# Designs tried in a protein design run: peptides against a protein of PDB entry 7Z53. Part 36

Target 1, 150 residues: chain A of PDB entry 7Z53
Amino acid sequence: PRIKNQADCIPFFRSCPACPGSNITIRNQINALTSFVDASMVYGSEEPLARNLRNMSNQLGLLAVNQRFQDNGRALLPFDNLHDDPCLLTNRSARIPCFLAGDTRSSEMPELTSMHTLLLREHNRLATELKSLNPRWDGERLYQEARKIV

## One batch from the design tools (peptide; aimed at target 1 D80)

Design b2_p24_1_s4 (made by RFdiffusion4, then SolubleMPNN; from b2_p24_1, 20 letters changed)
Fold by OpenDDE base, seed 3:
Structure b2_p24_1_s4 (fold): chain B 150 residues (1-150), chain A 24 residues (1-24)
Amino acid sequence: as target 1 above (150 residues)
Amino acid sequence: VLLLLRQLEKELPIALKLQALALA
């Protein structure tokens, strides 16, 4: 590359092309309908974060839920534990910390917060159902199987 | 996936309200 300082480069990956037959005029992409759903925004893409998002107090394969707030038994996202929590600084009277999710933007955009909340509930619902169907599965198995379904 | 998306769309307004209440 012309730029010698590779530290300033942004990694970029192009989608895999689909080349049906001898048609080389138009470069098509792989059909998104056959792609898997990336739920890394819910589960986290890094192992330390993924562990923090899980409920490790039992072997039910659940994601962690808010310990202060619920709505008629329905779960909300857990709070993060930040030293300088920007959410607390934004509204000091509310005293509500930022939410913890696989995506750091969850507390910045209420729409994302809601989506993450729904997928959190769905995961926990699936894990609970899987536990009922497979009582001998441990928490890791339940978590991974529920994650695959989501 | 399509069924899940439809379910998410149905629950989204409720989820928005719940998060708003949690932040209030």
Scores: peptide ipSAE 0.018, ipTM 0.526, DockQ to the pose 0.020
OpenDDE base, seeds 1, 2, 4, 5: peptide ipSAE 0.017, 0.016, 0.015, 0.015; ipTM 0.501, 0.456, 0.449, 0.474

Design b2_p24_2 (made by RFdiffusion4)
Pose (drawn by RFdiffusion4):
Structure b2_p24_2 (pose): chain A 150 residues (1-150), chain P 24 residues (1-24); non-standard residues A16 CSO
Amino acid sequence: as target 1 above (150 residues)
Amino acid sequence: TPLELEIHLKWERADREKRREALA
């Protein structure tokens, strides 16, 4: 009904196999995330990304927030620095890149981005309250406790 | 459209790149 040219096709990349190039093993695929319901979409599933998501400027246990833009004084997710950045293409003049989150598809829909941004703010809210209660806690403890709650 | 296709392909490549990073 839409593509009249049969020489055309819809693009598709096979999933990456767990055992590349093997003739012995039955091909299987890979999960890049923790299977647990653990908010890995907020905090990341690999140690470097997790650090990059954290605010390292103080001992407050906060996740990093966007430094150029706010939503009526509230935090937005930080920008990611991707090579193939699809978000810039949606509006050339706006020059607004994809967001950095615990998962790579946070910018797929603005509706989805809103849920990520909400959980970012919630973490920082909890970490702030926990600091008021337990001033002796360092940045790592505040981070872990808020993460546990989220 | 050609633009929508370009955007889609960039998403596929970016996701694959992030999977490689996470599984490193």

Design b2_p24_2_s1 (made by RFdiffusion4, then SolubleMPNN; from b2_p24_2, 17 letters changed)
Fold by OpenDDE base, seed 5:
Structure b2_p24_2_s1 (fold): chain B 150 residues (1-150), chain A 24 residues (1-24)
Amino acid sequence: as target 1 above (150 residues)
Amino acid sequence: SARDREIELLRLLRDRQMALRRLA
């Protein structure tokens, strides 16, 4: 869920809140990220979200990637399609919406954005490799097997 | 250029955390 009424701290569900300014808070953020390798944070905890995070245009078992931007040729998280997108309010001229990820807070903390981006790339790498090794697997099998490895 | 937009995106993402906290 999105942070509410917090000006300088970000709460985590399986860790202490991440408040900037101290070594302890930095460590908490790192620990949260490592403990945050909860598959639900990457793939979504609900089926509708999980489906929206997937690339359903093919049978490659891939997660969806950004269609407008790349990171030096590498994939970025796809954009969400929020009616009242809070990320658009951060810079109205830039017109960059929030990212879509398993954790709705991914756009609220760049560290989470980075972690989810890396795991997105890893999933897609694994799915691609699994497709090469098992060319008869369909997209669902590739997606599930890659998810189990991540 | 594409590179310019990428740099702009990175700068935006870097600054987004505190901006979103203020909106929360």
Scores: peptide ipSAE 0.131, ipTM 0.704, DockQ to the pose 0.057
OpenDDE base, seeds 1, 2, 3, 4: peptide ipSAE 0.101, 0.114, 0.094, 0.100; ipTM 0.690, 0.695, 0.682, 0.686

Design b2_p24_2_s2 (made by RFdiffusion4, then SolubleMPNN; from b2_p24_2, 18 letters changed)
Fold by OpenDDE base, seed 3:
Structure b2_p24_2_s2 (fold): chain B 150 residues (1-150), chain A 24 residues (1-24)
Amino acid sequence: as target 1 above (150 residues)
Amino acid sequence: SKRDREIELLRMLRELEAVLRRLA
């Protein structure tokens, strides 16, 4: 996670039950990963793209997730809707479209797909927790606050 | 089939995750 706007930070504590006794090392790794990946790669730097990456069907502040597939119940990135989808062209037997992400470098660097997937899940987890803690927050507030923490 | 595509997608994801772990 990375703090994007420290001036507007609110008190938030994250627990990692799966990381007992290893919080420092794991957090360092996560911070290194998020520092390497510009947050715009996850959220999009352009407003139209950013909106397309959000789940606008509710007021939960979530990022959009794949509507066709899940990873054993866990979210996957949504598919893009490209006329000539290069991912479909490179592996026609698999018939898997390119994922929609905040930066096209995700297509150039497939390794980032997994990173973006993890950050998607983290954002949605944070937004869910924030909703539980702040029931009056609307989707925009939840989205922005979760974005600050990721 | 849709199921085949799902399996392939998951396989790709696992491969990418493995790469990510090596880079981390």
Scores: peptide ipSAE 0.076, ipTM 0.652, DockQ to the pose 0.045
OpenDDE base, seeds 1, 2, 4, 5: peptide ipSAE 0.062, 0.024, 0.048, 0.055; ipTM 0.645, 0.513, 0.623, 0.631

Design b2_p24_2_s3 (made by RFdiffusion4, then SolubleMPNN; from b2_p24_2, 17 letters changed)
Fold by OpenDDE base, seed 5:
Structure b2_p24_2_s3 (fold): chain B 150 residues (1-150), chain A 24 residues (1-24)
Amino acid sequence: as target 1 above (150 residues)
Amino acid sequence: SKRDREIELLRMLRERAAALRALA
């Protein structure tokens, strides 16, 4: 659901250290990413999936991250829990499941997985900053507002 | 060892991706 009341909010805008600072440029960059990547793969288009993609252990509005691996301290996508996991079946020795919200196609395309990972990190970064700016926001508010910015 | 596991994960993912493409 859309959160309409912003009266008690401190505005926060996405920053891009590698880009020239302007709202239009930043927005265009965000829109470009949205057009390139199906955001439903990050947030889930189905409510049950969307819930599973979230970190529900706290009120920080974060997306769930991999609990087994990191990338130089940075987050990776969480693993799914499929009964017939095609990723596990494809490579028995590796024993690496498909990523949650990922499918066989995503597993075939590391570029896509990487983009999803970047968006995961960006969401969690935004949620963290929003928490700092708006300490009274609960996890749902933080999650929704961060999702809007992404 | 933690870093080694991360590198190994990336290797495994790359290998899996290649295998999936080969099966497709």
Scores: peptide ipSAE 0.174, ipTM 0.747, DockQ to the pose 0.029
OpenDDE base, seeds 1, 2, 3, 4: peptide ipSAE 0.159, 0.135, 0.138, 0.167; ipTM 0.744, 0.716, 0.716, 0.751

Design b2_p24_2_s4 (made by RFdiffusion4, then SolubleMPNN; from b2_p24_2, 16 letters changed)
Fold by OpenDDE base, seed 2:
Structure b2_p24_2_s4 (fold): chain B 150 residues (1-150), chain A 24 residues (1-24)
Amino acid sequence: as target 1 above (150 residues)
Amino acid sequence: SELDREIELLRLLRDRRAALQRLA
């Protein structure tokens, strides 16, 4: 990211699977991790979905978070707004809708739910830090820059 | 409480996973 206030600059480091001298085992692990993370599953691969996954109520560049539930104060994925919500139909007494994510399976696979939730939190953390370092950036800039880092 | 709601959500997700496994 392009930081305006260099005095408060936070260095960003990424794993380098192709760095010279890297252990083969470590390199393989890094490659597996990088291939595992698909940002499109978090941000959405289609523009309408991507917009719905964002918090458009402010200029902070944040992803939307659940408005009913938190994980001990930490964010959870927002709920979708489906006409015939299959999650509501599977357990009528629970009355918990499907989650809104880049992958519709996130509501049914706890592993995906967890991963998407962690990346949601990381994005919002990054956007918050970028706002602090670049207070004049608007929501679009913050969102895009945080997206590049995740 | 908030904790109770969180636990309920996790149980729901677990139940969904179990249901999908039965269908697979």
Scores: peptide ipSAE 0.095, ipTM 0.663, DockQ to the pose 0.043
OpenDDE base, seeds 1, 3, 4, 5: peptide ipSAE 0.082, 0.089, 0.085, 0.079; ipTM 0.649, 0.657, 0.642, 0.617; seed 3 fails the geometry check

Design b2_p24_3 (made by RFdiffusion4)
Pose (drawn by RFdiffusion4):
Structure b2_p24_3 (pose): chain A 150 residues (1-150), chain P 24 residues (1-24); non-standard residues A16 CSO
Amino acid sequence: as target 1 above (150 residues)
Amino acid sequence: AREEALERLEEKREDFERTEAERR
């Protein structure tokens, strides 16, 4: 009903196999995230990304926030620096890149981005309250406790 | 990790282009 040219096709990449190039093993695929319901979409599933998501400027246990833009004085997710950045293409003049989050699909829909941004703010809210209660806690403890709650 | 993921993506793009040319 839409593509009249049968020489055309819809693009598709096979998933990455767990055992590349093998003839012995039955091909299986890979999960890049923790299967647990653990907010890995906020905090990341790999140690370097997790550090990049954290605010390292102080001992407050905060996740990093966007430094150029706010939503009426509230935090937005930080930008990611991707090579193949699809978000810039949606509006050339706006030059607004994809967001950095615990998962790489956070910008797929603005509706989805809103939920990520909401949980970012909630973490920082909890970490702030926990600092008021327990001033002796360092940045790592505040981070872990807020993460545990989220 | 991102560089390795990009290399795998480039390989997938080249393979897709080759398979599409053969099909055509």

Design b2_p24_3_s1 (made by RFdiffusion4, then SolubleMPNN; from b2_p24_3, 15 letters changed)
Fold by OpenDDE base, seed 1:
Structure b2_p24_3_s1 (fold): chain B 150 residues (1-150), chain A 24 residues (1-24)
Amino acid sequence: as target 1 above (150 residues)
Amino acid sequence: SRLLLLAELELLRELAKKLELLRR
């Protein structure tokens, strides 16, 4: 931040500027994520995270789901495994970890958590239907095709 | 339709409430 006195400031950080050329009249930002709407909030923008978001125990192309809780038989987002889990720190009595999603903010707002949960359910629904239509497809193809549709 | 959108929003609100209950 450019402001020296930060006593009354909220810890909100602006994206770093990108300066590609000499005639820069418009502030450009460094994009560390995807450049288009590709549902990366669900699938992750990095390969290691994307892998952690997948159910790798089978060849059904499914996303990982919560193993402790369900919503009337419907899937919820899996829990993350953070060393200093802010969700555990804010409510120590509940002992509920943060949710794992492609967007790290998914646990900050219930609305985002809900949206990501719905998209997770939709992906798994699509993957299941695709498996029914194409029994010979492997888990990778099912995952990628479902992802393309979402 | 607008009705479907409203229904979707209501479902999201319900899910949000349930998730909040999990954190209590």
Scores: peptide ipSAE 0.017, ipTM 0.362, DockQ to the pose 0.017
OpenDDE base, seeds 2, 3, 4, 5: peptide ipSAE 0.015, 0.015, 0.016, 0.014; ipTM 0.376, 0.383, 0.340, 0.350

Design b2_p24_3_s2 (made by RFdiffusion4, then SolubleMPNN; from b2_p24_3, 19 letters changed)
Fold by OpenDDE base, seed 3:
Structure b2_p24_3_s2 (fold): chain B 150 residues (1-150), chain A 24 residues (1-24)
Amino acid sequence: as target 1 above (150 residues)
Amino acid sequence: SRALLEAELELQARLLAELLALAR
C-alpha cells in the first residue's frame, strides 16, 4: 500500500558504491570510516566531529569528558549539544541529553555507551602517560599517538 | 577479552543504575 502521508516517511540513504576497476560483479561500498583499526566510534571519522570529541582546553591530547557526571571519579562520555535532543524527549523527567561519540548510536544502546566509555578512558589514560614520558609533546601529538595505540 | 567483557558489563550496570537514578 502506498503511504500518502509523507510526513511519516523515514529518510533512507544508501552508501555510494566503490567501483575498483572493471570488476563490477560484486557491489562494494565506499568505506566512510577510518582506515586502520577502526576506532571511529570513539574518535569520529570526520574532522568537525573529531574536534568536538576532543578536549581542546589544554595541550594534553585528551578526549572530552562529561562535565556533569562521573563514575566514582572515572570519566563518562560527554553530552551532545543537540537543539532537538531525542534523548530529552524520550524521558522529559530524567533530563539526560544524548551522549556525544564518534558513533551516533552511542546513546541508543547501553552496550555501545559502555564500550565507548571504556575506550574514552583508555585513550585519556594513554595520553596522560605519554605526556608524562614526553613532556614536550603538544596536544596534537599526544592525541594522535594515543589514538594509534588504541 | 574476558577482562574487557567483565569491565563492559560492570560499566553497563553502573551506567544503567545512574540513568535510572537520574530519571527519578
Scores: peptide ipSAE 0.030, ipTM 0.382, DockQ to the pose 0.017
OpenDDE base, seeds 1, 2, 4, 5: peptide ipSAE 0.020, 0.016, 0.022, 0.016; ipTM 0.310, 0.328, 0.339, 0.353

Design b2_p24_3_s3 (made by RFdiffusion4, then SolubleMPNN; from b2_p24_3, 17 letters changed)
Fold by OpenDDE base, seed 5:
Structure b2_p24_3_s3 (fold): chain B 150 residues (1-150), chain A 24 residues (1-24)
Amino acid sequence: as target 1 above (150 residues)
Amino acid sequence: SRLELLKELLEQVELLKKLLELLR
């Protein structure tokens, strides 16, 4: 999915060399952005995982958020439920498990986790706004429409 | 912790966002 509203986009600047004929460079940058903002990492590529990433306790079309922690009142990714959680092994005193995301590998990298978190927040923001604009939409519709915008 | 590191990173991102907004 592609973020359509640039006004609400996270500002990222990439160096565009002013080289004539740099179609490859532009394409690579676009591809890099696409890969960087891979929505599959947020929503999951498989339906069972995608469902687990959703907040199914209401009809608001929201992604699931962490139930233990927030960041200054803002959402964090939910924790995964792994049998052998590698994240718990990194700092046993903190006891912070791996985050649940569309890609398990991304949850281990704070840089990617941060992006996923931001996209989570954006999705939930969009879903909330869509609910306000379309009160009759159920959770599935809200989720799908927000996903399309993200 | 990993969580604290994440929070720190998120804070940095927010600061960068604000900075970029000022530079517009």
Scores: peptide ipSAE 0.177, ipTM 0.712, DockQ to the pose 0.033
OpenDDE base, seeds 1, 2, 3, 4: peptide ipSAE 0.035, 0.042, 0.043, 0.171; ipTM 0.584, 0.599, 0.611, 0.710

Design b2_p24_3_s4 (made by RFdiffusion4, then SolubleMPNN; from b2_p24_3, 18 letters changed)
Fold by OpenDDE base, seed 3:
Structure b2_p24_3_s4 (fold): chain B 150 residues (1-150), chain A 24 residues (1-24)
Amino acid sequence: as target 1 above (150 residues)
Amino acid sequence: DRLLRLLELLLQRLEELLELLLRR
């Protein structure tokens, strides 16, 4: 069946093609992610994003959390600050912005959002415990050591 | 409100599954 209602479609942009040479007939995408398993879905693959995902208001090494909503006192992913937020555009009644995560797709599927939220909670749990065990550690060390464990 | 409630339910189920996996 052809989709009749296109008004509620989520804007999805196809990755830019890699152009490695004239003899490649298969369209491949440019890799924009880290090449190894590093939990980049939580921490981002780029320095600016990684910084935006951190709670920079203190030296506890925590990831940023939602400031408006909680799940029974438990942290949720922070909202992104997009000018044309696709989550707001597609569901005007809910008025819920897209979530900010290391993976930009975090808001496309609730299951993915849930996994990112769990990993964010785990990072913040680990960073908090590491701070209790190592009171002299600064926020950068706490963040990096928690990241290594995740 | 519905999206947040769905997220909460999914989180709860995933946490339950993780607990079950860690107990084995």
Scores: peptide ipSAE 0.020, ipTM 0.424, DockQ to the pose 0.015
OpenDDE base, seeds 1, 2, 4, 5: peptide ipSAE 0.016, 0.007, 0.015, 0.018; ipTM 0.413, 0.284, 0.396, 0.464

Design b2_p24_4 (made by RFdiffusion4)
Pose (drawn by RFdiffusion4):
Structure b2_p24_4 (pose): chain A 150 residues (1-150), chain P 24 residues (1-24); non-standard residues A16 CSO
Amino acid sequence: as target 1 above (150 residues)
Amino acid sequence: SELTDFFDNFQSDKENFRIPRRKH
């Protein structure tokens, strides 16, 4: 109904196999995230990304927030610096990149981005309240406690 | 309700590996 040219095709990449190039093992695929319901979409599933998502400027246990833009004084997710950045293509003049989140698909829909941004703000809210209650807690404890709650 | 749907959909996507791996 839409593609009249049968020499055309719809693009598709096979998933990455767990045992590349093997003739012995039955091909299986890979999960890049923690299977647990643990807010890995907020905090990351690999240690370097997790650090990059955190605010390292103080001992407040916050996740990093966008430094150029706010939503009526409230935090937005930070930008990611991707090589193949699809978000810039949607509006050339706007030059607004994809967001950095615990998962790489956070910008796939603005509706989805809104949920990620919401949980970012909630973490920072909790970490702020927990600091008021327990001033002796360092940045790592505040981070872990808020993460546990989220 | 929207928050519950978000986590349920995200969990389903992890189980069915519909979430792309990060490229470095």

Design b2_p24_4_s1 (made by RFdiffusion4, then SolubleMPNN; from b2_p24_4, 16 letters changed)
Fold by OpenDDE base, seed 3:
Structure b2_p24_4_s1 (fold): chain B 150 residues (1-150), chain A 24 residues (1-24)
Amino acid sequence: as target 1 above (150 residues)
Amino acid sequence: DKLKKFFEDYQERVKNLLIPLRLL
């Protein structure tokens, strides 16, 4: 069907092609993500994103949480800070910006958002428990050890 | 099934959180 309201269109970008060799008949994309096993959907695949996903205000090794909303006292994913936020553009009535997560698709599927939220809560739980067991550990060690367990 | 229920409950809670914002 023809989209009548183009103002609410989501910008969609195709990934860059990978060129592994000669005589390529299939267009492969450059892999911009680490393996699913390392929970990059939660922690990010790149250092700048990974840092933005962390709570750097203390030495507790925690992931950043939403500062505006909670789920009955439980943490939610933090909002991203996008100039042209597609979540705000596509659902003007909801007025909820996109969530910040390791996987950029987190705001596209509620199931994925839920999974990321669950894993964020689990990481923060683990980091908190690890801090109680190891009071001398710094925030970096707590974060990495919690990440290994997740 | 537990995970599915979690997702459904989460979606509902998110929707409920958004209702007051829609009324403003």
Scores: peptide ipSAE 0.074, ipTM 0.597, DockQ to the pose 0.043
OpenDDE base, seeds 1, 2, 4, 5: peptide ipSAE 0.016, 0.006, 0.015, 0.006; ipTM 0.425, 0.349, 0.391, 0.330

Design b2_p24_4_s2 (made by RFdiffusion4, then SolubleMPNN; from b2_p24_4, 14 letters changed)
Fold by OpenDDE base, seed 1:
Structure b2_p24_4_s2 (fold): chain B 150 residues (1-150), chain A 24 residues (1-24)
Amino acid sequence: as target 1 above (150 residues)
Amino acid sequence: SELERFFEEYQERVKNRLIPARLY
């Protein structure tokens, strides 16, 4: 949600501030963001999804990033591979598919997409730093340790 | 504030499916 007056909002960790003066629709969006502390939303709760969210081409313990686009040099979520991609159907001219994330609702709620993106970047940052500090760690160890921190 | 700015900008970009990004 767009916050015009910060004085009416309460900051939350890993989310936008909650603004109690917001209407029902805005409040729902805020609630979705404030509840997004669970890392399972980023990493996936099921093993097949979790594997698909990882970069398995190296031993760096990274999450997969978009292979077509970068946001001003920064990582974006990878695209999903849906048969009937609702994001493609929403805007046929743009031809931008839905993002792949631990929460399938990320593409339905742009607020969640942004949060997922930030946590993706944070994970990869942490994994990179952990690799520097622990050069003998393999990709699995790096991934798990970074996941624990996020 | 920086985080809020990111959310606002990114939300708009994602909503409109116009990603200001570099094509590989």
Scores: peptide ipSAE 0.020, ipTM 0.409, DockQ to the pose 0.055
OpenDDE base, seeds 2, 3, 4, 5: peptide ipSAE 0.019, 0.018, 0.008, 0.019; ipTM 0.425, 0.473, 0.319, 0.460; seed 3 fails the geometry check

Design b2_p24_4_s3 (made by RFdiffusion4, then SolubleMPNN; from b2_p24_4, 15 letters changed)
Fold by OpenDDE base, seed 3:
Structure b2_p24_4_s3 (fold): chain B 150 residues (1-150), chain A 24 residues (1-24)
Amino acid sequence: as target 1 above (150 residues)
Amino acid sequence: SKLKEFFESYQLDVLLRLIPARLL
């Protein structure tokens, strides 16, 4: 074997195969994520994450925003609450926690952070406008309708 | 176009400076 020291190996697991009732011999993966069209990068593909991405303190259907920092008065992505935050560990001097987003890669590159921030702002703008137009709508409806538009 | 503009205007540099100062 090329690598003699197996202690340096890390576990890497392939996704579970999907077994459709077809004659196709090509191994297909089980899709554990929502479709790209539903903007899972913004809203998350799992219910617990999706809830954490929402502002549940009111009935305005908003996404959660950073409570400590703003970009010239405009919203930023909220920070995640990780015990061993990899963002804090990689740059101890900057002390910037990882951002909480639907896409876990949001903190890996500034381009994704910016894109997710933009879409978060757009969702919140839409939800706010929808609330103005439909005062009787609750937070869930506002969130879902804004999500559909994004 | 708007996305590209946002990439350039995103003030990550401000965030990088402000977070360390407040966490100390």
Scores: peptide ipSAE 0.013, ipTM 0.327, DockQ to the pose 0.038
OpenDDE base, seeds 1, 2, 4, 5: peptide ipSAE 0.006, 0.009, 0.000, 0.000; ipTM 0.291, 0.314, 0.292, 0.281; seed 2 fails the geometry check

Design b2_p24_4_s4 (made by RFdiffusion4, then SolubleMPNN; from b2_p24_4, 16 letters changed)
Fold by OpenDDE base, seed 4:
Structure b2_p24_4_s4 (fold): chain B 150 residues (1-150), chain A 24 residues (1-24)
Amino acid sequence: as target 1 above (150 residues)
Amino acid sequence: DELERFFKEYQERVLLRLIPLRVV
């Protein structure tokens, strides 16, 4: 190692490379978060986060939405509840927390925020339509079926 | 592009005017 004193090192782990196919020249890392394309940027990769992203107050299979703000009646991402919320620190007067999404970076870039908002709205639209088509479906089924479509 | 338009409109209408973000 270049640095012999490990106390001077910041632990930084390089992702393991995925086994390339015959025509893959780019080093891709192994996806250790999810086993399939599941829109985990919207739904989270871990069950506790996934649950926090859901509206659990009803059986409509909806994702949680912002309770303080709307975009002309349209849903916004819910706020996170971070101990040291960096978004609160950027503009202390506004007191606007970071957004909660499956991607923890949802508040780092406006494009990510908007994309996640769009996908949130689409999920909720789908879940609502699925509920209309299938009134007997419970919230879990509605959520999972909408998730599959997204 | 519909997505680009959405992003722009969303930024102007919501993010820049109403919600300050930590932009990287």
Scores: peptide ipSAE 0.029, ipTM 0.538, DockQ to the pose 0.050
OpenDDE base, seeds 1, 2, 3, 5: peptide ipSAE 0.029, 0.024, 0.026, 0.023; ipTM 0.532, 0.498, 0.513, 0.525; seeds 1, 3 fail the geometry check

Design b2_p24_5 (made by RFdiffusion4)
Pose (drawn by RFdiffusion4):
Structure b2_p24_5 (pose): chain A 150 residues (1-150), chain P 24 residues (1-24); non-standard residues A16 CSO
Amino acid sequence: as target 1 above (150 residues)
Amino acid sequence: EEETTLEELETTLEELETTLENLS
């Protein structure tokens, strides 16, 4: 009903196999995230990304926030610096990149981005309250405790 | 509005957990 040209096709990349190039093993696929319900979409599933998501400017245990833009004085997710950045293409003049989050699909829908941004703010809220209660806690403890709650 | 949204999310997650336990 839409593509009248049968020489055309819809694009598709096979998933990456766990054992590349093997004739012995039955091909299986890979999960890049922790299977646990652990808010890995906020905090990341790989150690470097997790560090990049954190605010390293102080001992407050905060996740990083966007430095150029706010939503009525509240935090937005930080921008990601991707090579193939699809978000810039949606509005050339706006020049607004994709967001950095615990998962790489956070910008797929604004509705989805809103949920990520919400949980970012919630983490920082909890870390702030926990600092008021336990001034002796360092940045790592505040981070881990808030992460545990979220 | 944000607090309401988080409360609604928590309720949905609790309903989902109950459904998964009943299926197990």

